# Designs tried in a protein design run: peptides against a protein of PDB entry 8BZL. Part 65

Target 1, 228 residues: chain A of PDB entry 8BZL
Amino acid sequence: SYDRAITVFSPDGHLFQVEYAQEAVKKGSTAVGVRGRDIVVLGVEKKSVAKLQDERTVRKICALDDNVCMAFAGLTADARIVINRARVECQSHRLTVEDPVTVEYITRYIASLKQRYTQSNGRRPFGISALIVGFDFDGTPRLYQTDPSGTYHAWKANAIGRGAKSVREFLEKNYTDEAIETDDLTIKLVIKALLEVVQSGGKNIELAVMRRDQSLKILNPEEIEKYV
Target 2, 242 residues: chain B of PDB entry 8BZL
Amino acid sequence: SRRYDSRTTIFSPEGRLYQVEYAMEAIGHAGTCLGILANDGVLLAAERRNIHKLLDEVFFSEKIYKLNEDMACSVAGITSDANVLTNELRLIAQRYLLQYQEPIPCEQLVTALCDIKQAYTQFGGKRPFGVSLLYIGWDKHYGFQLYQSDPSGNYGGWKATCIGNNSAAAVSMLKQDYKEGEMTLKSALALAIKVLNKTMDVSKLSAEKVEIATLTRENGKTVIRVLKQKEVEQLIKKHEEE

## One batch from the design tools (peptide; made by RFdiffusion4, then SolubleMPNN)

Design b1_p12_2_s4 (from b1_p12_2, 5 letters changed)
Fold by OpenDDE base, seed 1:
Formats: structure tokens, sequence, C-alpha cells
Structure b1_p12_2_s4 (fold): chain B 228 residues (1-228), chain C 242 residues (1-242), chain A 12 residues (1-12)
């Protein structure tokens, strides 16, 4: 029966398949999230879209609902499955509870989904981490991270993917109340953080901004260059 | 690292899915398939390898499958896996049509199959499908479309791409010669022949070894046509004269 | 490398 994907404990208490899934995340391009005062910002390293590839089909940042956006790092196909299930849950919540999900709620849903895939004898873990940002109905900006284990936490700022360590080190040094005092400063912080690991400057950055009571906005390259 | 090579649906210590990678590697040995998007249509061109005189069924299209009235695909990889996936595509498209009384959007059909492919990489006791697909189609949302999917369940939209044998070289050639915004179906056909001539390990490209299908719009209807051998011969001849 | 290309196709 060795051909089945089994997430089991090692003698030393490790879940190898979960840890290896975390290594899969590190193969993904870098994503960063920052919570400002009245803004949440996701920035990602743009994979060089092949000259002949349709850019619309290569998305590292996606909306889960009107008030929630997600960036991921890791296995692209795995991410699609998680995104689709999260979107369905967001819509289901609106229908059943008559309110949009809180960012924490949808994060917990995603985390629970991931966790279940670590305990099923017939499933491997999802090879993705996610940064989930948005606004609760009370207007509070939120940032959460989840990993392949199903663990999640709230953050002021965080990063995932291959350059996450360097980006986090930058954020730890530079995330201050002054650095997020305005929306523009918050955006600048994200860009500066990504520039720690992204080669060729602002052209290789995708930026998503969600402001209070506003829809998700993906910045165009010209808009990004204004903050560089 | 080698301990994970024989196991399905598990991560290696480095976070790799070796069975998916090996499936992709296996596809590299399959016959070449090209897809090219033009302003006025989209095409598939595929290498035909099995020319057996004793085949009772003249497979006019061994590698190109009509999925519905608005979509077709080409396959590279394990034939049996391809048959299962192409049948599933047809079923998905038909079920959608019955449910919604309109044809399934192209990308939605692609994603539905990709979700199946992905599942075969995540659920234990299953192996990845050893198949990559090129999809051509038209819908009212995006017009003419070209997609590629692989054993992982990943997909992307393309202006031009290649799967199978010598796909990397083909993609490089397509990048060099594809003129964005200026590609006519006629030019796309010429480009397909040019690329196949260079990527197929044959001294001379023959119409017997190439299948080509075009998808166009005529009078507000999608037309999927497999080119006749004589038409392919003419395209090859034209290329040889240039 | 061929391996790098495969990885690029699998991960984002």
Amino acid sequence: as target 1 above (228 residues)
Amino acid sequence: as target 2 above (242 residues)
Amino acid sequence: SREERIEDLLYL
C-alpha cells in the first residue's frame, strides 16, 4: 500500500509531507502583504510572462469576494482548487448569513480545508501558502497568512515564497506607524519590500490595493512606477 | 531523493511532485502539437506518427479532437489517457449545454478538466495523466482562444505555443516569428508549417505526417475544419518556395 | 535546464 499519499508522523514527530509542501511554497515567487490604516496591499513578484502567454490567465493575486483578496505561493493548480472553494464559501456565506465573510472567517475556512488534506489517507497536503487581505464589514483592514499545514495567523505585514525571508527581514526593520501613515506610504513600503528580492525593479511587480469601502484595484505598471 | 520517484501524489523533500514532472517529461517524447491564435481564427497543427497501411479506420485526425461546436483540442502523451480526457471534455461540455442552454465558455471547459488533472496529482492511489492538451475555441466572452494544460492541472492562455517533442525549440521559434496584432490565419498556417518543418526530425515535411485544424467564424457560427491532405501539401510547397 | 522549465510550469 506504499503508493498512497499518506501524511504520517515521523519518529521525531514531524509531518514530512507538510514540511515538504512548505518547501513547495518556497519554489513559488515571492508575495508580500501589508496592512495599513485604511488600506491593505498585496505585492507579488511577476513571473516573466512568456511573450506569447495571455497575462489574464497568469494570476498570483485573485479576489475571493468583493472585500477579500488573496495572493499565494506554490503549486499553481493547487491554488486554483483552494481559490474556487473559497469563492464558493464566500458566496454561500452571503446567502446564508446575509453578510460578507470576515477575512478571518474565510482564512479559517481555507486553513481548515488545508488541514483536512493533511489528515486524509488518500490526499496530499496543498503545496501553497496564502496571504489573505481585506476589510471586515466594520471597516477594519485585515491580513492573514496560511500555510500547507492549515495554520493561520493575523499579521501587520508578512511574505511568502522564495524571497520571503529577505522580505520579512526588511519589513521587520521598516514597518512602523510612520511607514503606514498614509495609503501611499503603505504602497511604497510594499514595493520597497519586494525590491529586496525582485530583479529588474518595478516592471516585475504586480500590486493589488484594497482601500476602505473600495473595490480591489490592480495597479498598472505606470502607477507602480510612481511609487518607486 | 530517488525514494520519491516511484510514489504517486507525494512531495519530495525539496517540495517536488516527481510523478507530475515525469509525466511532463514523458510528454516531451510525444508527437509535436502546435497552436496559434490569429485575429480571424485559431489553429492546431500536430505531428502524425502512426501511418500504418493496415489500419482499417483512416483516422483523419489522430491527435485533433472536436469537443463541441465551438472547441477542439490536440493531445500529446499517452493515447489511452488522452482518450479518457477528451471524452470527459465532451461530457462536461454537453452537461453544461444541457444545464444552461448555452455552450460552455472555453476557459471554463479547460479549467474543469484541469481540476480533474489536479485531483489525480493530489489523491492517493492515482497517477497523473500523462497528457498535455492544446485547446482552441471561440466564445462570446473572449472570442478566439488558445489554451495549454499539463499533467499538473495547470493551464494558460496563449497566442502561440507547442507541446510534445521539441516543444522548447518550437516555442522559441514562435516567439521570434509571431507578430502580435498582425497574425492572420493564413500567416498562422504558414508559421505552423515553418515551425513543424524545423521541429520534426524529418528531412522533408510531408502532408501525410501533419494534421491541421482551423477554427473560424463564418456568418456568426463557429467552423472547425480539418485541412485536407492536398491543402496541407500546398502549404508545405509554399513554404519550400520561400 | 529542462528541469527548471518544468518547475517554472508547476509553481507560481
Scores: peptide ipSAE 0.406, ipTM 0.780, DockQ to the pose 0.831; fails the geometry check
Fold by OpenDDE base, seed 2:
Structure b1_p12_2_s4 (fold): chain B 228 residues (1-228), chain C 242 residues (1-242), chain A 12 residues (1-12)
Amino acid sequence: as target 1 above (228 residues)
Amino acid sequence: as target 2 above (242 residues)
Amino acid sequence: SREERIEDLLYL
């Protein structure tokens, strides 16, 4: 049975399903990542959780390993699949190589996974983009982005999701060495960037911070308000 | 536009998965199912539609399924799809128990099925399951739990929620009447009856049209109990007197 | 809208 290729080239050379998956990403809430000197920060727009919903089950930021975390925008169920596979790979790498993954390695793994789903018969692309941050074993902070196509790049700062354009424009203007000189300034930069698109201020922002040789820390609302 | 409607689940130009959305639409036509989390237990309440006098076997529960000793679920949507998914849940739970010699954590069972559901939205030659589920359970990690999953493979934990017919209205009522931190199983049962009475497309709520299951802890063991018709009648009567 | 509600359920 010829499972019809879902992702095919158009006459003009476009992969429409990949482009449409990118449109799915734009339906997600905004996420922003910033690489500081000795810190990486992820900020996300909090989705309005229904009053009776458990907030624990609504997470846009997750740990992939002790040294790597990820924020995503797009299809929630697709993200779960990617996250789970990435976590398994991180553990497998520790077992086989006896070292944690580099941020680039795990990003490349995720990107390769996504790319396969753009070329495999009977599979649609993943409807997610991801910001992947962390520290390499040498203590270097890293920020990567991956999209539905399976492309990935290293960034100083970037944004994904609904408000990504406005946030990126802000970051392009305001990301300077001075703006990331301290951990606190880096966090402030992320908050200011998110405030370009997030309504109602700090209450609708979730922030995750990773410092060298430290675990992922999710800031509570009170901690966030100190930076606003 | 029709090209995206008739084929395997693919993205629309706007980034939508229409087959998933249509599966969710199909669930809206199913009988109402409620879940309510209390401090001392969790319950499922479901509309029973198939009351055929000529049915040879009176199944005690049409829409509520025991998954293992610590979990049960209720289903809204296509019955055949529901049967497949509930069987898979039981198999997953059993395999876990055999492998680890302990019951599967509630959320892990939910996520395992959700991964299957998601796969049916991404792999060619498959359609989404036309089923939403409510899960009730207890584990040592989080205690009493209530989850909802949909055809997309998305899930969430809830204090109270509803799937199926008039689910939006039911959720609105639950939001109004659910008292966080003060919900007893007794009050949850009363709330379930109240909401079902308003949301079911019936002239009068009767015990024959409602299935209720409770999950509690007694002496360090989980007890899943389907309420008897007489017990449901008493709950309805009490509601009518208020 | 109904579409918005579905989108809220599917996308994060």
Scores: peptide ipSAE 0.292, ipTM 0.705, DockQ to the pose 0.837; fails the geometry check
Fold by OpenDDE base, seed 3:
Structure b1_p12_2_s4 (fold): chain B 228 residues (1-228), chain C 242 residues (1-242), chain A 12 residues (1-12)
Amino acid sequence: as target 1 above (228 residues)
Amino acid sequence: as target 2 above (242 residues)
Amino acid sequence: SREERIEDLLYL
């Protein structure tokens, strides 16, 4: 029963624990990332917070550094571990190289971390995918995705989580140079993409925006409604 | 599904961690623990199940543990696991204090333990801790705080919550009766008794079966106090008269 | 269901 072991190859060459970790990602709420011209936008389906729960402790979007933000889908506790490791690496890089990380660098770090957890017999894969956005020091906006396998790629736009397929299909159809011509249009594209899978409109969406030479901004519900 | 329940914590084909889910299920059989955040304090109330007459050590509290001068926790689940985790919490808090010469922020202590819990769900040769915790604390950053953590290593902040037996029913009652912004420690204590009385399914709540701790601020210091049995009895009496 | 509640706690 190779499918019940810690990450090992099946006879047909599958890493079942990695594939199953990808199924864990699909249990997470939808996240979408879009790279604009001078903006990167992360949008997430807002999880319904219990009436008595502090919303501060429920975050699907987090900063890794001043120039890098991440959204994830999947196991919340696993995500925290990855986020913490990434934050430490961002700070370490600033100390050792005297420059902030590139978005690719930190993505590769996260991907390598995930990959190691797929190759050790003493560990299970991380049950998370991540969308990593930000700006390189040259001002270039970047979007990367990584999955439980440790694979990563650069994207113009992508989605992860439960509704990712529908959102990606929407983005494939609607992502054009005209659709991202302005910051506002880029934000609108993300909202429209999320509305393919999110019920009850803009109230169930959280948006993070990073513009060139600006810090991460989480939009409030009123700001989101302006784009709906 | 049964094929993934007897081994090290691995993903099922559906992406589930059954060992974590089973640990969470086990907690549902533990005694009820409540936490309520008030404007002027925070409290823990826990069901005391083992009133053994032959228990020599009057444990100050069976289910409520002081972690440091600014934090306490209550546990639901496997007792041995709880002892290990509460000891670890104390060690983490002390190490932080020694290193930084200031008390550890509440959320940071919670997350440190949650990272340990998570590790026991990810590393081979380990099983999840069969324990959920409620944390109460005060720090200069957020004031009075209430947190809940589970076997997965997930946590959340709460105004009021419940773990253990009948926790879902208790949470529903808390949602109905918790008045946001108007909750005093006195009203929180009354609410705790009300919820426990219904949750423990006893005709009469006994002070012997309930442990209550309060965390307040007095003269710029945190005060953690376990209520005396007589005080709990008075709270119960007051509830019965209403 | 209880399973749904557990899943809601584990995944984000």
Scores: peptide ipSAE 0.403, ipTM 0.779, DockQ to the pose 0.837

Design b1_p12_2_s4 (from b1_p12_2, 5 letters changed)
Fold by OpenDDE base, seed 5:
Structure b1_p12_2_s4 (fold): chain B 228 residues (1-228), chain C 242 residues (1-242), chain A 12 residues (1-12)
Amino acid sequence: as target 1 above (228 residues)
Amino acid sequence: as target 2 above (242 residues)
Amino acid sequence: SREERIEDLLYL
């Protein structure tokens, strides 16, 4: 049957499809984001790529623009739709406004997209959360998180996915001004946070680093091991 | 709750999309299709189940479709769904060629279809496509490529993979026998026959029950060739002698 | 399990 009313309120005021989409996020591998002083770092648990699978096609971290990148947790195909829409918006903004998007702007765009899919007839929510990091044009580092509901907030540090609770608890205890005093310390903090939930150490971690006025850098395994 | 598995694709309380999972289950009952990437080419091998003597059209390939000059695909699942998706792939590729005056990159064609598949998992009144695809291609960016996509709209690149009936067993065999960096198209063809012989629910592998296509580069052009029955017979014979 | 394999294919 054609189900037009997919996301509706329960008698107790809950949007069950949104809550269940949040459960879908928990099936994703862990992602962590940390805002340093002059750096933003995304770390993700590498899903064990099946033997014979091309690692190039398994990406949990992606660029949205030169100044913004995103990590996600949840439904892979849903994430691709969101990423593509966000990339188009980033390019459109450059053409129409003649400046790159702010991290907040693109986060709000993604959040609005997600929210519409919680309210539109015949649509289910996106089964993804995202950590969006980057630099505003003024050089300010930013970290935002979005969930399936379309809510978004700015964070100093946060985590999403299966191990998010443990990682957040670690970050709450260990995120200090001293812990992010340098770029290297910030990277170390992300690695330590991920190691709370990731087995087998640095081989199962992917790290993306963005510094002010620099392009996104994905660290290779050897570079990650230097911080372990 | 059965309520979440019988309706249009919605989340279960546990965050599962049962209609997508059931579509993937349906593909497990389809004929086996495998793909193998080699250093000098890429191949598709598929089980031909519909061998009817009264078929007027000798379909040279029931499960393997040429998409453009540089790409082909094989399908496992609901035939009608497969026909819709393969037609869409051809249209996407042609529109790209018209717009940009160059062939669509392999991964872009795959992702374009995967976005359509994903939409059929998210929009009301739609069901997931009951089809998985293997894509083989060549482009100037990545050379020879092999991709797999499923009803969810997810995809991945592979050195070797299998979809359809007994796909898990086939993948296990491929993992054991695939030699990275040493795979020639000739060795890939032999491996394909070996795996099909073990995974197809047939008493004896015959050339009439197997479709094989190869994609190679000759003089700077892509060549997609469906093997003749005699060529497949020779491959089977060679395998039986080993 | 088959269900676990399917989940691994759907979620990142």
Scores: peptide ipSAE 0.266, ipTM 0.692, DockQ to the pose 0.823; fails the geometry check

Design b1_p12_3_s1 (from b1_p12_3, 8 letters changed)
Fold by OpenDDE base, seed 3:
Structure b1_p12_3_s1 (fold): chain B 228 residues (1-228), chain C 242 residues (1-242), chain A 12 residues (1-12)
Amino acid sequence: as target 1 above (228 residues)
Amino acid sequence: as target 2 above (242 residues)
Amino acid sequence: SKRKRIEDLLYL
């Protein structure tokens, strides 16, 4: 049966392993990305960490470079592989081109990597989607999404994971120029969007903020509560 | 669901990797391994199931492996897979030492193996390793550390955790009795015995059935010590008297 | 359930 093979086309033209990898993404907790005027914000549903687990080792948001951050949803181990490859590419680009990657460039790299894993008979697709945010060297904020297929697009706002549909519906209604007029309003928009699917309020949210000409900042719970 | 359980690790229609899940299930049938992080050290305690009288080589430890001067691990799952992975850990650690003239950071060694594990879940013609590992170590970056990894190539840091048989019950007991910030190696050893006694479902815990290793720092050096049977017996006796 | 615990370990 074609649906049980490594990524092959079905008679009706479907890549079932890619579609099933997209179902794996839906098992991940929700992540949201929003592009503001001079800010990019990633918000994630904080996974309940076991009492005895080190929170340091449970990260859904990671830096790829100084100017690029990524949130993912899906298989944690798969994400680590993609993150590592992306980080190496960011450093390689700095060495070869003598400039940091554009957000589009690194997104395209990740997308190409994912696509190759959909076309090789010796590999399964990555079970992850990613929201990639950052600033280009010209100071332009960017948000991209990529999925297990290797498809990628630029977004003003988007969401991935379990609650992505509800969050996207919220963003479609509430993403306006007024809603992102300030950095604080942009952060508030992300929090409100996540609260559509996250239970128990701001304590279960992790936020990463990158402002123009600033490094990635992970907000602490107290900082998040100011926006709730 | 049965259609995705017998082939190369592929996604089910629900987005599940059944071969990985089955590997994790198989580990549940292995002997119990505990790890506990203390302020002054870290320990591994493992159930010794195969006390075969005819076993010629008294393996120093059946389930606890020294990886380098600063790290050790315990394994739960398929023995042959465990041997391959523990050997790979040693090789990775030595290659790093040779290349950088410093010991590999604990988390970096764990992640290097986890990348291998992950690859066996993604590449065709391979099956997942049927092994979970507990890692204990010390490095200059984070001090004493305890990690757990599974067949998926996922890992996490822990203050205390358990893999293998009755691991869920053991973790629950650890959550109840683990005192954050107040855990000494001595108290950790006592806790390990307490949890193993309840987890192994034996009327009396025997020192022959338990392997314990401690990792400490003495004079700026890491010391990995496997407790002697007499020392384990004393710990058990002390527990029985309480 | 055991299934839920496994899923919690695999997915983030």
Scores: peptide ipSAE 0.428, ipTM 0.792, DockQ to the pose 0.839
Fold by OpenDDE base, seed 5:
Structure b1_p12_3_s1 (fold): chain B 228 residues (1-228), chain C 242 residues (1-242), chain A 12 residues (1-12)
Amino acid sequence: as target 1 above (228 residues)
Amino acid sequence: as target 2 above (242 residues)
Amino acid sequence: SKRKRIEDLLYL
């Protein structure tokens, strides 16, 4: 059975474990990323937290470094591994190169890590996709997406997880230069995109914004409601 | 026996490496890539399948990668594997440059990567790379060159070749139309469009679906240029008028 | 098809 074999091709040239890892991503809640002019915005669908569960322990958006953030969809435990390795690499890069990573660099690192887990015996693919946003040292906003295969691309806007298709379709229609002309409009675009798949409006959305030369800011629910 | 299908680096009783063959099958589903060697240059032409409106425009080429100042490659197969291999090519080329203070000869770069590919077919715990590459380059030893490599680690020099979807048909067409010794870059470009028009699984060839890069020599320097969409449109238009 | 979309993501 080729579907149970890790890191092997099927006769028709498929890597089933990678494809199944993609299905694992679809089980994750939706995440969206949008690159504005001088802002990058991540939005995620909040998963309902149990009454006694600490909400702070459930994070879909995390900082990799001061200039780079990541949202993910898929296996939370797998994400922790990737995040930790990426953080270590960001710090290592600062020490060895004396500059922060570019968004592309850290994306490529993550992508390479994922790829290796698709080709090494005894390892399964990571069941996560990631949206990686940030600013390069030249002040250029960047958005990248990675999948379980280790593929990565730069995007103006993208989505991952359960509702990604609908969100992407919305973004394809509504992402214009006018729609991202201001930071506020960019944030609104992300919210509107998420509302295509998220029920109950702003209460179920988490938004993070990174502006040029600023740290990651997670918007509070009241701030989100202002954009709805 | 299916017993050998699921294990990398193991021969079947018939001496086949099924995982390598299956990797080659994966490449057959990838977009078409052509390479054509001319007297005054060499080109790569590749099918662009992933046309997404939301892709960042910074991606000038999806399938064509500059390796160094004298070489470029195109890829057919698993994207992530291709990214790893293209990165390795760049590293190998840079290491050579640092060590010898001259650019790596084209064939040596190809061979170095092929050794890596081969290792992934021979050492336990590895799967083959699901990628074939076309390499174009110039060096002082052989001038303009075109190479092809596959998941086995095999490679060869070519006057014209194709990898990916409908590669066999494309190669047949190239064999028919390639004029040895008389191939100009201009004629090679026309031939590339002709072959792509027939081999791509599209109703009509459009410039948005084709990437073309040329490698030429100008004033003793290698110039690698990705054709603009308008230039590709003109090539397509010329083909349609013929 | 879903398969084609996955293939497009996996393959160049």
Scores: peptide ipSAE 0.062, ipTM 0.545, DockQ to the pose 0.036
Fold by OpenDDE base, seed 1:
Structure b1_p12_3_s1 (fold): chain B 228 residues (1-228), chain C 242 residues (1-242), chain A 12 residues (1-12)
Amino acid sequence: as target 1 above (228 residues)
Amino acid sequence: as target 2 above (242 residues)
Amino acid sequence: SKRKRIEDLLYL
């Protein structure tokens, strides 16, 4: 019986497998999310794509729906499972409710999925945290974070992964109403935040931007350099 | 830290899945498999280790498996695990064809298997598959494709890559010699022989120890061909003359 | 190191 992945309480009340899953997240490259006035921005540390690797198959940022995007940190294979289930739920919601999901709704779905994997005797927690950004149908920009425990919160700005602490410290100091007054300033804030931990400057940053009533845009390296 | 070494599907205090890492380590002891994407095709080259004269079935391809008309794979790792996974790939591809009346896209087949692999890393009472795979294929969406997957259920697309024994050295050599945009299937075959000659711990590369398959398009159809021993001999000879 | 390579393959 000892060979089963069981998330159990320690004598001191800790769920070790959940905490260890959070350590798995720290092994992931840094991701940052910032909510602006009419924009949401995700930035990630680009893992040096091996020269011979197809870049299209290495994605740390993915669309869940037309109005929702997600960045993750941690186990890549675990992330794929979560992303696929979230995408199915987004489509199901459109079919059943006839409206796109709210960012909160899909975050709650993902969080609930993660939480269930912490209580099942036959499952380990997901080794991923996620930043989920998008627009609600009323045009409100949203940013949420979820972790391996299934806990989630709304944020103005946040970071996950290896350099998350340093990035959060930067955001705590520099996130002001003035810093997000325009879309361009919001993008600059994300880039500056990532540059706290990313080596070799803007070449190692991937940036996704979603503006009000616009589709997700992944910025090319040249576009990113304009903000550096 | 050692207490987590023997448990399947459990995170270590450092957030590591030791059984997945150990499975990947075990694959490093398997025979070398190479994949190279060219402009006009894609190839697999694999080390053949078991040359037993008493084998009744002349396994023309011990490590290369046809999955469907448009895809093949090569395996590195535990043979029994590989057999299960290759059979599953064939079943997935066939079910898709029956359901949609078109061949499964290459990446979708890879991801379907990777989801199975991932599940064996997350569900208790299961061990990871001790197998990495290289996939070659063609579809109407992306044309010729090369993928690699590992025991974690992670995968990636590649222009060229290697799994199994001395894979790190092979990948380094591929990075040095792979010419992006200029790779013909002929050049890819030559590169495969070059890399295998350096990575296989043999004094002399022989055609008996190498399996090569190519995937090409002829008259709008995919052709998967395992090279004959004589063809491989010719490739080796050509390399020795250079 | 081989360990670093494995970690790089598992985590993003």
Scores: peptide ipSAE 0.428, ipTM 0.796, DockQ to the pose 0.831; fails the geometry check

Design b1_p12_3_s1 (from b1_p12_3, 8 letters changed)
Fold by OpenDDE base, seed 2:
Order: C-alpha cells, then sequence, then structure tokens
Structure b1_p12_3_s1 (fold): chain B 228 residues (1-228), chain C 242 residues (1-242), chain A 12 residues (1-12)
C-alpha cells in the first residue's frame, strides 16, 4: 500500500502541511539572532521550567560544532533529530574535508534535510525553524534562518517563534551599524529586542555569544542583568 | 476535522499533532508512577493495579523494569507498547556495552529511545507509542539521575516527577514537599508514600498496590532493589503514624 | 488548560 503522501499540494497550490508546520513553530518561545561586526548573538525566551525540572535538559540553544551554534522554535523532539544530524555532518565534514563547515554549508544541509521531509512519502515536515550562527574559517560572522519548508536565508538579524513578528519589527527599526558597533552594543540590541515580548525582564532570557576564534559562551543571569 | 484525527503523523491547521496529544491523554488513565531523586539514591514508585488472586506467577514488579546494571524504568500507558520499548532499551544498552566496553550513559539511553518515539510521530504508517517512562540511573558523568519521556520523543531530567493518573496533582505535591539539597533516599521514600496515598484512586494505600524500587551505590557498584512487601508496609505504617 | 500543558510539553 503506498503510504499516502502527507505533504501534498492543495488545489490552489499550497503545501498545507508545511504551512501548518510553520504554525507549530509559532507555538515555540521566541528566539532572536543578531550578527554584529565580530560577534554573533543568540537570545531566547526561557520557558518556565518546572521547579523540579533539571534546566540542563531544557536547552533552546545548542552547539553544532565549535564554530556554529543554533537556536530553534517549535517541536522539541524534532529539533533534537535535526541537531543530531547536523552535529554528525559537522564532524563528517571535518574528517573528509579537513576543515570545519561554513555556517552556510551546515545551514544548507539542515535546509536540505527539512526539504526532503516535505517531499518524502510517509513523512511530515519538521515542526521547527532555526537560527544558525557562527563564524566561517575566514573569521566572517554569519546568521542564517531555516524554516519547515527547507528554505534558508542569510540575515543581519532575525527572530523566530511566538513573538517573532514584534521582535522583527523592533530589529528593523533599531538594527543600525551604530547599534552593532561593539560587542556589548550588539548584546544589548538582542536583549532589547527580546524585551519586546519577554515578560519579567532579564530573568526570562538566555543569551549565547560567539566571538571570532572563541567557543560558544552562554551568559549567566548576572551577566545578562548587566546589559539590562 | 476528523481527517486530522485519523492520520498518525500530520499537523493540524493550528500546528498540532493530535495523535501525539491523544497518546499523552491515554497515559493519563494509566496507573500512577513517581520518580524522586535523592542525594544518596533515586527511586521509582508505581501503582500496582493487576492484583488478580488467580495469577500463577507473582511478578515482583509489573511496572518497574531493570534495563541494565545501572538503570531501571517505570512505565505508564499501553502495556504492549511498554514491553516493546523496554525491550528496545535493553537492546540499546547491551549493544552499547558490547561496542564500547562500558555502560551506556543514562541520558544517551533515554535519548536513543526518544529518537525512536519521535520517529513514530513523524513517519507515516505508524502511531505514537502510548507510553511515558520514568528512568532512574547512575553514571560516572552525572551520578544519580531521573528522566521522564513522553510519546512525542521529548524528555527531561527531573528532581522529582510523576506520570499516569493524577500526575498533575502529584507533581504539585512534589513541588511543595521536595526539599532541594536535603533529600535523602529515606525522605524520598516517605515522600513517595505520601504522594501516592493522596493521588492513587484507592480508599486505602496498601503494600500490595505499590511497587517501589531504589537505585543506590554500594562499594562502587550500582544496586537496584525492589522493596519487599514488608518494607513497603513499614513505609505506609510510618506515614499513617505521622 | 490541559491543552496548554500539553503544548508546553511539546513545543519549545
Amino acid sequence: as target 1 above (228 residues)
Amino acid sequence: as target 2 above (242 residues)
Amino acid sequence: SKRKRIEDLLYL
């Protein structure tokens, strides 16, 4: 029995399952990415972790490799699958090409994976969008976004998840060369953008910073409060 | 609307996976299972519903499964699905041991099964597993651990949690009474009895209706022990005296 | 609501 294609075109040319997967993304908490001059910053709305839950197991920001990290919005279990495959690809690339992946390369890999799940029989789209940030080997900071359809684009700044519209509107108004002139200003821009949608200020924000030739740094709450 | 209810791996217009949600709903009707992490150990406590006098084999544990020497789990949901998943956990753990000559880290075993669960929510022709699991374990990386996983393939680490019937009420009670940093295995056992007494749909808590397993470290080895009925009776008695 | 609790478990 041919498992009926889950993702099919509607009479009007829409892929409803892809559109509905985008609705799943909107159920996720907000994530923001900003590319600075020599820094990339990811900020996420902290989900209210249950009092007895281990925060270690609730991560919205993860490293894909030493030079690449990702934030996502949408189905948590779907995200884990994508993250794991991306990590394997990053390591495979290092072994075969003897260089780390470019941020574009790994984004394209993730996007291609997502696209295949929109066209494969018996598979539904991934219910996640991702912000992928990092540095290429030449030291260029990069920010990419990918969505359930498998599309991807490079951005100066972007947001995904529940509050993404408001955050993007803020970034469109406030992202200037002056606003990203320093690392600290770039971090402040991310925080200010998140504060458009996050209640209770800096306590509900998680920030990750990657600088050139440095590992991913997750800021502690005290470090975040210095920028608020 | 009904078209989204019948297909196992499709999004609703609102971005929902109804079959996953329905699987989670089904688990709410299963017997209560508790997990509590202590400083010196971790425990599972589960409701035992199948007390048939005519059962030929008194299985010591209906809902608690030893996975390997360092891990055990408790299950809430469809029994047949539980059997498949617990067997898979054992196989994954054994394959890892054979490949690496060391026990699988607790979280890696949990994630391996969660990836299987997730696949059953994404690949057509399959339904989600109607099972949530609590995992207890010890490894050299994080020491004593407690995890919960659901039909979606999501998981989390916990200090204390509950699955199955009245799980929300149980979690609320655990939040009130769990003392972070001060939880001994003894106090955890007492807390488990307290919560089960309030959350189980029984008139009176009895040792025949409760299964408890503890995981401890003795002389650098993990010890998984299912409490004897007499030990459970003593715990219940102590609770009634307080 | 029960729905919100389930959504909170599924989505991040």
Scores: peptide ipSAE 0.300, ipTM 0.706, DockQ to the pose 0.844; fails the geometry check

